# Ledger of designs, part 58: peptides against a protein of PDB entry 6A30

Target 1, 150 residues: chain A of PDB entry 6A30
Amino acid sequence: AQDADNVLQPIMDLLDSNLTLFAKICEKTVLKRVLKELWKLVMNTMERTIVLPPLTDQTMIGTLLRKHGKGLEKGRVKLPSHSDGTQMIFNAAKELGQLSKLKDHMVREEAKSLTPKQCAVVELALDTIKQYFHAGGVGLKKTFLEKSPD

## One batch from the design tools (peptide; made by RFdiffusion4, then SolubleMPNN)

Design b2_p17_4_s4 (from b2_p17_4, 6 letters changed)
Fold by OpenDDE base, seed 2:
Structure b2_p17_4_s4 (fold): chain B 150 residues (1-150), chain A 17 residues (1-17)
Amino acid sequence: as target 1 above (150 residues)
Amino acid sequence: MLPSVQERIEKIKEAAA
């Protein structure tokens, strides 16, 4: 449990401010879309951190964030100040790009398969992240989170 | 003291309401 918390803390700290902001400014449908993209990003980041060496991932996370940022522009998000809300989302997306820095905080075993202990920690971490993205029913559906191959 | 997962969830729920 403590090991999982240590792994999750940097991710959660990064997500807290951004998700809170999105929850405040986004309509429910837009929020769900944002959360889906964040979910994919988090899962991809975790997978790559666990399975792949760190160097190639910074560009891919940045590219993923950029690709999804363009998709958000077409949604007429009626934000109280349209310009400010879009900028806030952009800034939040930029901050999420810092998820690449979380690679240094995750227990990376090199070319070896994760130990049973590490697997248990990852499973617990994934369950916790799923709960977090579900957000007591406000966020993503459990069925969506459970169907994720990662 | 670091917030629990539940506390973090409640914060998001509050922000969305």
Scores: peptide ipSAE 0.355, ipTM 0.849, DockQ to the pose 0.525
Fold by OpenDDE base, seed 3:
Structure b2_p17_4_s4 (fold): chain B 150 residues (1-150), chain A 17 residues (1-17)
Amino acid sequence: as target 1 above (150 residues)
Amino acid sequence: MLPSVQERIEKIKEAAA
């Protein structure tokens, strides 16, 4: 439990400011779209951090932005200023890319299968992140969170 | 003292209301 908390704390601190801001400025439809994109970024970052520790922060950020940048433009993002809102989302995506630093908190073991202890930490971390993105029903639906691609 | 997960969720709910 303590190990999971130590890993999650940097993620939660980074997400708190951005999600609070988005919740204030976005209507429900726009907020849902933003949360879906952020969820994808977080899941991808977690996967890359756990499975591919050798990747540089710059490479990971670049890959995430290129993969998800196309998805952000397709949404009906009626933000107060299209330019400002889009820029805020991109900035948030860049900040989320810095979650690759979590590899410093995770035991850089080589391409070996996770130990039972590491698996337990990952499971607890995922459950906590899902709860956070659900946000007591204000955020993403549980069905969406459970169907998240591996 | 670090905020709990529930406290963080409540802040988001309040911001969305």
Scores: peptide ipSAE 0.356, ipTM 0.847, DockQ to the pose 0.453
Fold by OpenDDE base, seed 4:
Structure b2_p17_4_s4 (fold): chain B 150 residues (1-150), chain A 17 residues (1-17)
Amino acid sequence: as target 1 above (150 residues)
Amino acid sequence: MLPSVQERIEKIKEAAA
């Protein structure tokens, strides 16, 4: 459990600000689309970071997310004034784009077989992230989350 | 203490309301 939390915290910290912002400023339909893209990004990041490098490289996830997420100032998303909302979306999209580019730089190393312990951590992490994206029903549908390529 | 997953979810729910 603690290992899963350690893996999740950097991702969740990155997502918290963005999801909170998107939830506030986006219409429901737009929000869902944004969440779907975020979901894909998160899944892709997890796949590469967990499956390709040894899980011990939690530092890499944290560092990669931190390096690319440095633009996500932990700043309390002040309710953007109407003019600030568009810029915030743009900034968030830019950050997402950077995360996508990070995907391209991660060398496809041969997927090392995860140990059973590592698999359990990944499964727990995935379940937690699914719950997070479902957001008690205001986020993505469970059916969508379950169909996402693991 | 780091926020729990549930706490994070509640925050999103509040933001979406």
Scores: peptide ipSAE 0.356, ipTM 0.846, DockQ to the pose 0.539
Fold by OpenDDE base, seed 1:
Structure b2_p17_4_s4 (fold): chain B 150 residues (1-150), chain A 17 residues (1-17)
Amino acid sequence: as target 1 above (150 residues)
Amino acid sequence: MLPSVQERIEKIKEAAA
């Protein structure tokens, strides 16, 4: 469990601020659309990261996200005014754009075989991230998450 | 201390309510 958490923390930290903002400002259907795109992006990125380097506590994703995540404020984003709200949305969109860049920088190399232990960690990590995207029912449906190719 | 997954989920749920 702890190993899976360590792998996911950088991703979750990046997503927390953005998803909190989108959850607050988006209608349910819009939120689902956003989450679906983010889910695809995250899954694709994770796949490449798992396949390329050996699973360590410090993943390639973690390193890249830390590099690009500088300046991401933690906490609930408030929308105090129309002008401030617009700027906050713009900033959030900009930050999400960094995830896209991360995907582009991950070149697929030959897949490394995972040990049974590493496979177990990956499975646990996937379960955890599915729960995160489900968000207690306000996020993506479990059926959608289970059908995602991973 | 890092927030737990459950805490993160609750935060999103709160924001969506």
Scores: peptide ipSAE 0.352, ipTM 0.846, DockQ to the pose 0.523

Design b2_p17_5_s1 (from b2_p17_5 with S1M I12L E17K)
Fold by OpenDDE base, seed 4:
Structure b2_p17_5_s1 (fold): chain B 150 residues (1-150), chain A 17 residues (1-17)
Amino acid sequence: as target 1 above (150 residues)
Amino acid sequence: MLPSVEERIKKLQEAAK
């Protein structure tokens, strides 16, 4: 539990900053769409970050996030705010590059597979993130969160 | 103390109002 918390805290702090902003500036339907895209991004980033070899260069993570950002640009979300929602999502994705820290805590450089302990940490992390995105019912539906982001 | 998940959710709910 403590290990999962240590890994999650930076991610959650980052999500808090971004989602709080989105919640304030987005209409409910737009917010849900933003949350869906962000959820997909987070899940994909987590999956790749866990599976990818240790990245010695943070620029590679930036490149991966940029690739995801380009994918998000194809599905441009129009925000009712004065800000460009797509750019905001992209910026959020860029900040989510800090998800690399998740790997540093969860996967040893020499390990290609997760230990049972690491698997438990990942599961707890996923459950926590799902709860956060559900946001007591104001966020994404549980049924959506249980689906693959693919 | 770091905020709990529940506190974070509450904050998000308040922001979404």
Scores: peptide ipSAE 0.423, ipTM 0.881, DockQ to the pose 0.418
Fold by OpenDDE base, seed 2:
Structure b2_p17_5_s1 (fold): chain B 150 residues (1-150), chain A 17 residues (1-17)
Amino acid sequence: as target 1 above (150 residues)
Amino acid sequence: MLPSVEERIKKLQEAAK
């Protein structure tokens, strides 16, 4: 539990500011779309951080951001703030790219694969993140969160 | 003190009202 919390704190801190802002400025359907894209990004980043060497993280994040950013651009969302919603989402996703730092906390240098203990920590972390994205029903549906993002 | 997940969720819910 304590190890999972230590791993989660950086992720949650990055998400809190951005999601709170999006929740304030976006209509419910737009917010849901943003959450879906962020969820995919988080999941893909976590998976790749675990499986791939650290050096691929920057390229990976850039590719993920570009792939998901194009899908959001089709929705002309007029944000009440002076900021372009697409740009804000992109910036948030860019900040989430720092999730690569989780590798240092989750994976010991010696193991290409997670130990059973590390797997348990990751599972607990994923459950917590799912709970956060569900947000007591105002976020993503549980059925969506249980599906593979890819 | 770091916020709990429940506190973070509550904050998000309040923002989404």
Scores: peptide ipSAE 0.434, ipTM 0.884, DockQ to the pose 0.520
Fold by OpenDDE base, seed 3:
Structure b2_p17_5_s1 (fold): chain B 150 residues (1-150), chain A 17 residues (1-17)
Amino acid sequence: as target 1 above (150 residues)
Amino acid sequence: MLPSVEERIKKLQEAAK
């Protein structure tokens, strides 16, 4: 439990800062869209961090943004000042690059299967993050969180 | 003292009101 907490705290602190801000400035429909995109980004970042060799944060985030950023434009997201909202999402996505540090805590050896202990930590971490994104029902639906972001 | 998950969720819910 303590090991999982130590791994999660930096991620949760980052999410708290960004999601609290988004919750304040976005309408509910816009917030849901933002949360969905952030969820996809977080899940993909975690997957790559765990499975793949460490990439530069900028390269990984840039690839993710290019792949998923097309979905953000299709939503008529009337964010307060289209430029400001996009920039905030971009900044949040860039900060999510810090999730690469999760690898150092969860996986010591690259390209190897996770130990049972590491698997348990990952599962606990994922459950905690899902709970947070659900936010007691005001966030993302459980059915969405249970689906693969692919 | 580090905030609990429940506390973090509560804060997010309050921000979404």
Scores: peptide ipSAE 0.433, ipTM 0.884, DockQ to the pose 0.443
Fold by OpenDDE base, seed 1:
Structure b2_p17_5_s1 (fold): chain B 150 residues (1-150), chain A 17 residues (1-17)
Amino acid sequence: as target 1 above (150 residues)
Amino acid sequence: MLPSVEERIKKLQEAAK
């Protein structure tokens, strides 16, 4: 449990910041669309991380996520004017796009088989993320989250 | 203390209202 939490915390912190903002500024239908795209991105990233254990220390993903997360602290959540909201979505999309670039730097290392412990951690992590995206019923449907992105 | 998943969900639900 503790190991899963350590792996999840940086991702969850990033998700909290972005999704909380999106939840505030987006209508429910728009939010669901954003959540779906973000879910796909997260699942693809996790799949790649699992299949391609980064040679680069878990510290680099955490550090990259931390460096970008610190910049969001001091922003007075002024209720974005319509123009500001669009810019914020654009900036958030740009930040999420940088996560896609992290995809390109994940060197195809030979798929090392996960240990049973690692598998258990991943399963717990996935369940936690699914719960988060479901958000007690206000987020994505369970049926959507349970479908393999294949 | 890091927020629990439940707390994070609650916060998200509140933001989505």
Scores: peptide ipSAE 0.436, ipTM 0.883, DockQ to the pose 0.441

Design b2_p17_5_s2 (from b2_p17_5 with S1M E17K)
Fold by OpenDDE base, seed 5:
Structure b2_p17_5_s2 (fold): chain B 150 residues (1-150), chain A 17 residues (1-17)
Amino acid sequence: as target 1 above (150 residues)
Amino acid sequence: MLPSVEERIKKIQEAAK
């Protein structure tokens, strides 16, 4: 339990900061769109962090941001200027580079299946992150979060 | 003391009002 908390705390703090900021700045529809993109980014980052060998944080973040940034531009989401929303996600994703800490705690060895303990930590992390993105009902729908690839 | 998940969610909800 304590190990999981230590791993999750930086992620939770990051999510608290970003989601609070987005909730304040974004209209509800825009917020949902931003949250969907952020969710994809978080899931992909976690997947890569857990499954893939240590990519340099910069390369991983840059690649993820480039892939998802294109999706945000096509959405006529009247974000405060298309540039601002993309930049916000970019900044949030850059901060999510701290998920490397999750890697260090969860995946010591590149190619090995997660131990039962590591699996439990991942499950707890996913549940917690889902709760954050749901945000007591003001964020993403539970059905969307449950259908997202783990 | 670190905030609980519930407290963190509450803060987000308040920010969304």
Scores: peptide ipSAE 0.381, ipTM 0.865, DockQ to the pose 0.509
Fold by OpenDDE base, seed 2:
Structure b2_p17_5_s2 (fold): chain B 150 residues (1-150), chain A 17 residues (1-17)
Amino acid sequence: as target 1 above (150 residues)
Amino acid sequence: MLPSVEERIKKIQEAAK
C-alpha cells in the first residue's frame, strides 16, 4: 500500500489541477472525451515505464497531445465567456506531457518481468487510478475503465 | 499532509457541478 501511494502521488498531483480545470470548463461529453485521452496517456506512460526503455515516451506523449489538440479545435465548445477554453485545454494537456518525467517515480524494472511484489503494487496503483478517473461518477464509466487493457 | 484519493475525487466532483 505505501509503495503504491509513493508511485501514485506524483501522477495524481500532476493530474489534480488539470482535471479540476477540465471539470470546471468542459461540458460532460467533452470532459469524457478528454478523460478518455488522459486515461490512455496515463496507461501508456505506465506501460512504457514498466516494459519499454524511457526514450520512447516523449514522442508518444507529444503525438497524443498534438492529435487531441487538433480534435478539440473542431469541436465548437462554447467555453465560458472569459476564457479561451480550447487554449486552456491545450495548455493543460501540454502540462500533462510532463508525465514523462514521472518515469523515475514509477516501478522501474529492467527488461525483466516484474516481481510478484511489484505486480501487486502496480495492480493497487491501477485500481486507485481507475477510481480517480471515475471521480465518483462524474468521470469515466467503470465499465470503460475495466475493459481497458492493463 | 497529502490529500487522500477521496479528497481529490471530491475536489473534481465539486468542480464538475
Scores: peptide ipSAE 0.377, ipTM 0.866, DockQ to the pose 0.542
Fold by OpenDDE base, seed 3:
Structure b2_p17_5_s2 (fold): chain B 150 residues (1-150), chain A 17 residues (1-17)
Amino acid sequence: as target 1 above (150 residues)
Amino acid sequence: MLPSVEERIKKIQEAAK
């Protein structure tokens, strides 16, 4: 438990500021859309961090933004000041690049296979992150979080 | 003292009101 907490703290600290801000400034429908995109970004970042060799934060973020950024534009997200909301999402996505450092905490060895202990830590981490994105019902639906390809 | 998960969630809920 303590090991998982130590791994999660940097991620949670990063998400706290961004999610709190988004919850405050976004309408409910817009918030859900933003959270869905952030969820995808977090999941993809974690997957790559765990499975792939360490990529530079810039390369990973650039690839993720190019792949998923097209989805953000299609959402008629009427954020207060289209420019400000887009910039905030961009900044949040850029900050999520720091999740690459999670690899150093979760996977010490370059081996593609996680040890049983590492698997348990990852599972606990994922459950905690899912709970966090659900946010007691104001965030993403549990059904959406469960359908996320593990 | 680090905030608990419950405390963090509560903060988000309050912000969404």
Scores: peptide ipSAE 0.375, ipTM 0.864, DockQ to the pose 0.527
Fold by OpenDDE base, seed 4:
Structure b2_p17_5_s2 (fold): chain B 150 residues (1-150), chain A 17 residues (1-17)
Amino acid sequence: as target 1 above (150 residues)
Amino acid sequence: MLPSVEERIKKIQEAAK
């Protein structure tokens, strides 16, 4: 549990500001759409971060997130607020570049596979992130979160 | 002390009101 918390803390800190902002400025339907896109981004980033070889340059993850952000720009989400939702998602993706820290805690630099302990940490981390995106019912539906982001 | 997941969720819920 403590190991999972340590791994999740950087992610949660990055998501807190963004999700709080989105919750404040988005209408419910728009918020759900934004959260769906963010969920996909987070899941894809986590998967790749875990699978990718150790990166000496954290900027590479930033580049990957930027690539995903560009993909999200193609599917612009119109926000009812004065802010550009697409830009906000893109900015959130940039901040998620710090997910490289997740890898440092979850995967040994020399290891391409997760140990049983690391697998348990990942599972707990995923469950916690799902709870976070569900946000006590104001966020994404549990049924959606249980589906693959693919 | 770091905020708990429950506290973080509560914050989002309050923001969504």
Scores: peptide ipSAE 0.377, ipTM 0.864, DockQ to the pose 0.467

Design b2_p17_5_s3 (from b2_p17_5 with S1M E6Q I12L E17K)
Fold by OpenDDE base, seed 4:
Structure b2_p17_5_s3 (fold): chain B 150 residues (1-150), chain A 17 residues (1-17)
Amino acid sequence: as target 1 above (150 residues)
Amino acid sequence: MLPSVQERIKKLQEAAK
């Protein structure tokens, strides 16, 4: 539990900053759409970050996030705010590059597979993130969160 | 003390009002 918390804290702090901003500036329907895209991004980034070999260069994760950000740009979310919602999502994706820290704590450089302990940490992390995105019912539906982001 | 998940959720709920 403590290990999962230590890994999650940076991610959660980043999500808090971005989602709080989105919640303030977005209409509810737009917010849900933003949350869906962000959820997909987070899940895909986590999956890839865990599976990818140790990256010595943080720039590679930035490149991966940029690639995902470009994918999100194709599905532009129009935000009812004075800000460009697509750009905000892209910026959030860039900041989510800090998900590399998740890997550093969860996967040893020499390990190609997760240990049982690491698997437990990942499961706890996923559950925590799902709860956060559900946000007590104001966020994404549980049924959506249980689906693959694919 | 770091905020709990519950506290983070509450904050998000308040922001969404």
Scores: peptide ipSAE 0.420, ipTM 0.881, DockQ to the pose 0.418
Fold by OpenDDE base, seed 1:
Structure b2_p17_5_s3 (fold): chain B 150 residues (1-150), chain A 17 residues (1-17)
Amino acid sequence: as target 1 above (150 residues)
Amino acid sequence: MLPSVQERIKKLQEAAK
């Protein structure tokens, strides 16, 4: 449990910041669409991380996520004017787009088989992320989250 | 102390109201 939490915390912190903002500024239908796209991105990223363990230390993903996360602290959540909201979405999308670039730097290492412990951690992590995206019923449907992104 | 998943969910639910 603790190991899964340690792996998830950086991702969850990033998600919290962005999704909280989106939840505030987006209508429910728009939010669900954003959540779906973000879910796909997260699942694809996790799949690649699991299948292609980055040679580069887990510290680099954490550090890259931390460096970008610190910039969001001091923004006075002024209720964005319509123009500000669009710009914030654009900026957030740009930041999420940088996560896609992280995808390109994941060197195709040979798929190392996960140990049983690692598999258990991944399963717990996936369950946790699913719960988060479901958000007690206000987020994505369980049936959507349980479908393979394949 | 890091927020629990439940706390994070609660915060998200509150933001989505």
Scores: peptide ipSAE 0.431, ipTM 0.882, DockQ to the pose 0.468
Fold by OpenDDE base, seed 2:
Structure b2_p17_5_s3 (fold): chain B 150 residues (1-150), chain A 17 residues (1-17)
Amino acid sequence: as target 1 above (150 residues)
Amino acid sequence: MLPSVQERIKKLQEAAK
């Protein structure tokens, strides 16, 4: 439990400010779309941190953010604030791209398979992140979170 | 003191109202 918390804190801290902002400025359907993309990003970052060497993460996150940012741009969302909501979402997604820097805080594994202890920590971490993205029902549906993101 | 997951969820819920 404590090990999972230590791994999660940097991720959660990074997500909190951005998700709070999105919750304030986005309509519910737009927020859901943003959450889905962030969920995919988080999951891919975790998978790559565990499975792939460090050097591939920056390129992937950049590619994911660019690919998904273009998809969000087609949705002409008029935000109530004087800011271009699409630009804000893109900027926040770019900040979340810094999740790659959290690699050193995630499970320090050798290029080998996770130990049973590390697997247990990852499972607990994933459950916690799913709960957070569900947000008591205002976020993503549980059925979506239980499916493979890729 | 670091916020719990529940506290973080509560904050997000309040923002989403």
Scores: peptide ipSAE 0.427, ipTM 0.881, DockQ to the pose 0.511
Fold by OpenDDE base, seed 3:
Structure b2_p17_5_s3 (fold): chain B 150 residues (1-150), chain A 17 residues (1-17)
Amino acid sequence: as target 1 above (150 residues)
Amino acid sequence: MLPSVQERIKKLQEAAK
């Protein structure tokens, strides 16, 4: 438990800062759209961090932003000041690149199967993040969180 | 003292009101 907490704290602190801000400035429909995109980004980042050899944060985030950024534009997200909201999402996505550091804490050995202990830590981490994104029902639906982001 | 998950959720809920 303590090991999982130590791994999660930096991620949770980052999410708290960004999501609290988004919750204040976005309408509910816009917020849900933002949360969905952030969820996909977080899940993909975690997957790549765990499964793939360390890529540079910039390369990984750049690839993720190019792949998922097209989805953000299709949503008529009337954010207050179209430029400011987009920039904030971009900045948040860029900061999520720090999730790559999770690899150093969760997976010490590249390209090897996770140990049972590491698997347990990952499972606990995922459950915690899902609970946070659900936010007692005001965030994302459980059915969405249980689906693969692919 | 680090915030609990429940505390973090509560803060997010309050921000979404």
Scores: peptide ipSAE 0.432, ipTM 0.883, DockQ to the pose 0.445

Design b2_p17_5_s4 (from b2_p17_5, 5 letters changed)
Fold by OpenDDE base, seed 1:
Structure b2_p17_5_s4 (fold): chain B 150 residues (1-150), chain A 17 residues (1-17)
Amino acid sequence: as target 1 above (150 residues)
Amino acid sequence: MLPRVEEIIKRIQEAAK
């Protein structure tokens, strides 16, 4: 449980920050699309974070999140004009895309088979994230979350 | 952790109404 929470906390903090922004800017249909892309990203990130030794990556993710988080505090989120909202989404997508490029560097380490402990953490984390994205029925459909090949 | 997200999404839905 605690290990799963430690893995989830950085992801949840990122999601909470982004979802709060998207909630204010996006229409319901756009928000659903964003949630689907975030789901894919989270699945991909979580798979990598759990495969990597938990100790070293918390510092890297924490350092990456801390570097990005320090920039967000001082900006009184003036609701960007419609044009600025698109640019923010683009920048957020670009940043998320760069996180996906971290994919290519991490693929080189041999996919060490997950230990039974790591598998249990992944399963618990997945269930928690599925519940998060479902959000009592207001988010993504359970059928989408369960049938996702990710 | 889950209740916080549900609350955020509920607030999102309420703001979108």
Scores: peptide ipSAE 0.029, ipTM 0.597, DockQ to the pose 0.284
Fold by OpenDDE base, seed 2:
Structure b2_p17_5_s4 (fold): chain B 150 residues (1-150), chain A 17 residues (1-17)
Amino acid sequence: as target 1 above (150 residues)
Amino acid sequence: MLPRVEEIIKRIQEAAK
């Protein structure tokens, strides 16, 4: 349980920050598409974070998250005009793209068979993330989350 | 952790409404 929380916490903090922004600027259909892409990203990031030695990745994820989180200074968000929403989406997409590039730098170390402990952490983390993205039915459909190849 | 995320997604859905 605690190991799963340690893996999830940085991801959840990133998701919370980005989803709050997307909630404000995206229409419902766009938001669902964003959630699907975030799901893929989270699954890929989680897979890598668990497969890679835990020490280096937590620091890199934490550092990446801290670098991007500092830009959200609580400045009085003047309701961005319609033009500002597009730029915010672009910036958020760019941030997501950088997380995807972290994918390329995390050398596929050989798919070392997850230890039984790592498998248990993955299963717990996966269930938690599925529940998160389902969000009591307001998020992604359970069928999508269960059948996702990611 | 789950309740906070659910709350965020609910807020997102409510704001989209």
Scores: peptide ipSAE 0.044, ipTM 0.618, DockQ to the pose 0.368; fails the geometry check
Fold by OpenDDE base, seed 4:
Formats: C-alpha cells, structure tokens, sequence
Structure b2_p17_5_s4 (fold): chain B 150 residues (1-150), chain A 17 residues (1-17)
C-alpha cells in the first residue's frame, strides 16, 4: 500500500491540477481525447517508475513535477476567457511532452520481470488510476480502460 | 489514496457540469 502511494502521489499531483483544468476548458470530445493521451502517458510513466530503481526516477519525476507544479499556485482558477483556455491546453500539452521526453533519459534497463511486490503495487496503482480516469462516468469508459494495451 | 481520488473525481465532475 505505501509503495503504491509513493508511486501514485507524484502522478496524482500532476493529474489533479491538469485534469481539473481540462475538464473546465475542454469540450467533452476534446476532454476524452486528452484523457486517452494522459492515460497512455500515466501508464508508461507508472511502468517505468515501478520497474526502474526508485532513487533516480522519483527525484527526476519529482523535480520535473515540482518545476512545473510550482507554477500552479492554488490560486482561484478564474475561469480563463476562451483565449486563455487554448494557451493553457498548449502549455499542459508541452508539459506532458516533457514527461514523454523523460522516457529517453530512462535507461532501457532490460524488462526485468516484476517482483511479486512490484506486481501488487502495479495492481493497486492501476485500480486507482482507472477510477481516476473514469472520473465517475465523465471520463474514459471502463471498457477502454480495461482494454488499453498500456 | 482513495479519498484523494474521490475528491479529484468530484472536482472533475463539478468542472464538467
């Protein structure tokens, strides 16, 4: 449980800020597309975070998330005007793109089989993330989440 | 983590109204 929380916490911090914003500014169809891409990103990030040695990646993800997350002060998100929404999506997409680039810096350690402990962490993390992306029915369909190859 | 997820879900649902 604690290990799963350690893996999920940085991801949830990133997603919390971004998805709330996206839900406000995106049309339903756009939101679903964004959620699908975020789902892929989260799955890939989670897999790497669990498979890679905890020391270097938590600091990098934490540092990347901290560098980008410090800008989202808990300020009253005044509903940005229509023009501000597009820029916010662009900025968020850029931030997500940087998370994808983190992929290139993660040494391809050979796909070591997950230990039973790591499997348990992944399972717990997956269930939590699925619930998050389903968002009580306003997010991704359960069928998509279950059939995702990620 | 579940309480946090539930809170986030609630916020997303509220934002999607």
Amino acid sequence: as target 1 above (150 residues)
Amino acid sequence: MLPRVEEIIKRIQEAAK
Scores: peptide ipSAE 0.134, ipTM 0.690, DockQ to the pose 0.625
Fold by OpenDDE base, seed 3:
Structure b2_p17_5_s4 (fold): chain B 150 residues (1-150), chain A 17 residues (1-17)
Amino acid sequence: as target 1 above (150 residues)
Amino acid sequence: MLPRVEEIIKRIQEAAK
């Protein structure tokens, strides 16, 4: 349980701020596309965080996420004008693009078989993340989450 | 973590209304 919480907490902190914003500014079709890309990113990040030694990836992900997370100050989110929403989507897409490039630079160490402990952590984490991305039916379909090759 | 996830889901649902 504690190990799963340690892996999930940074991811949830990132997603909490961003998904609320995306739900407000994106049309349903666009939102679903964004969620699919975020799902892939989260799955990849989780795999790396569990398989790779915890210290380096948490700092890089945390630093990348912290650099981008600081801009959303506490203020009453005035619904950004349509122009501001477009810029926010562009910035979010750029951030996702940078994270995808990070995927290419991190050497695919061959999928080492997870230890039983790591498997248990992954299973618990996956159930939580699936619930999160389903978002009570407004997010991704359960069938997509269950059959995803990621 | 589950209570945090439930709260986030609630916020997303409210934002989608």
Scores: peptide ipSAE 0.116, ipTM 0.673, DockQ to the pose 0.595

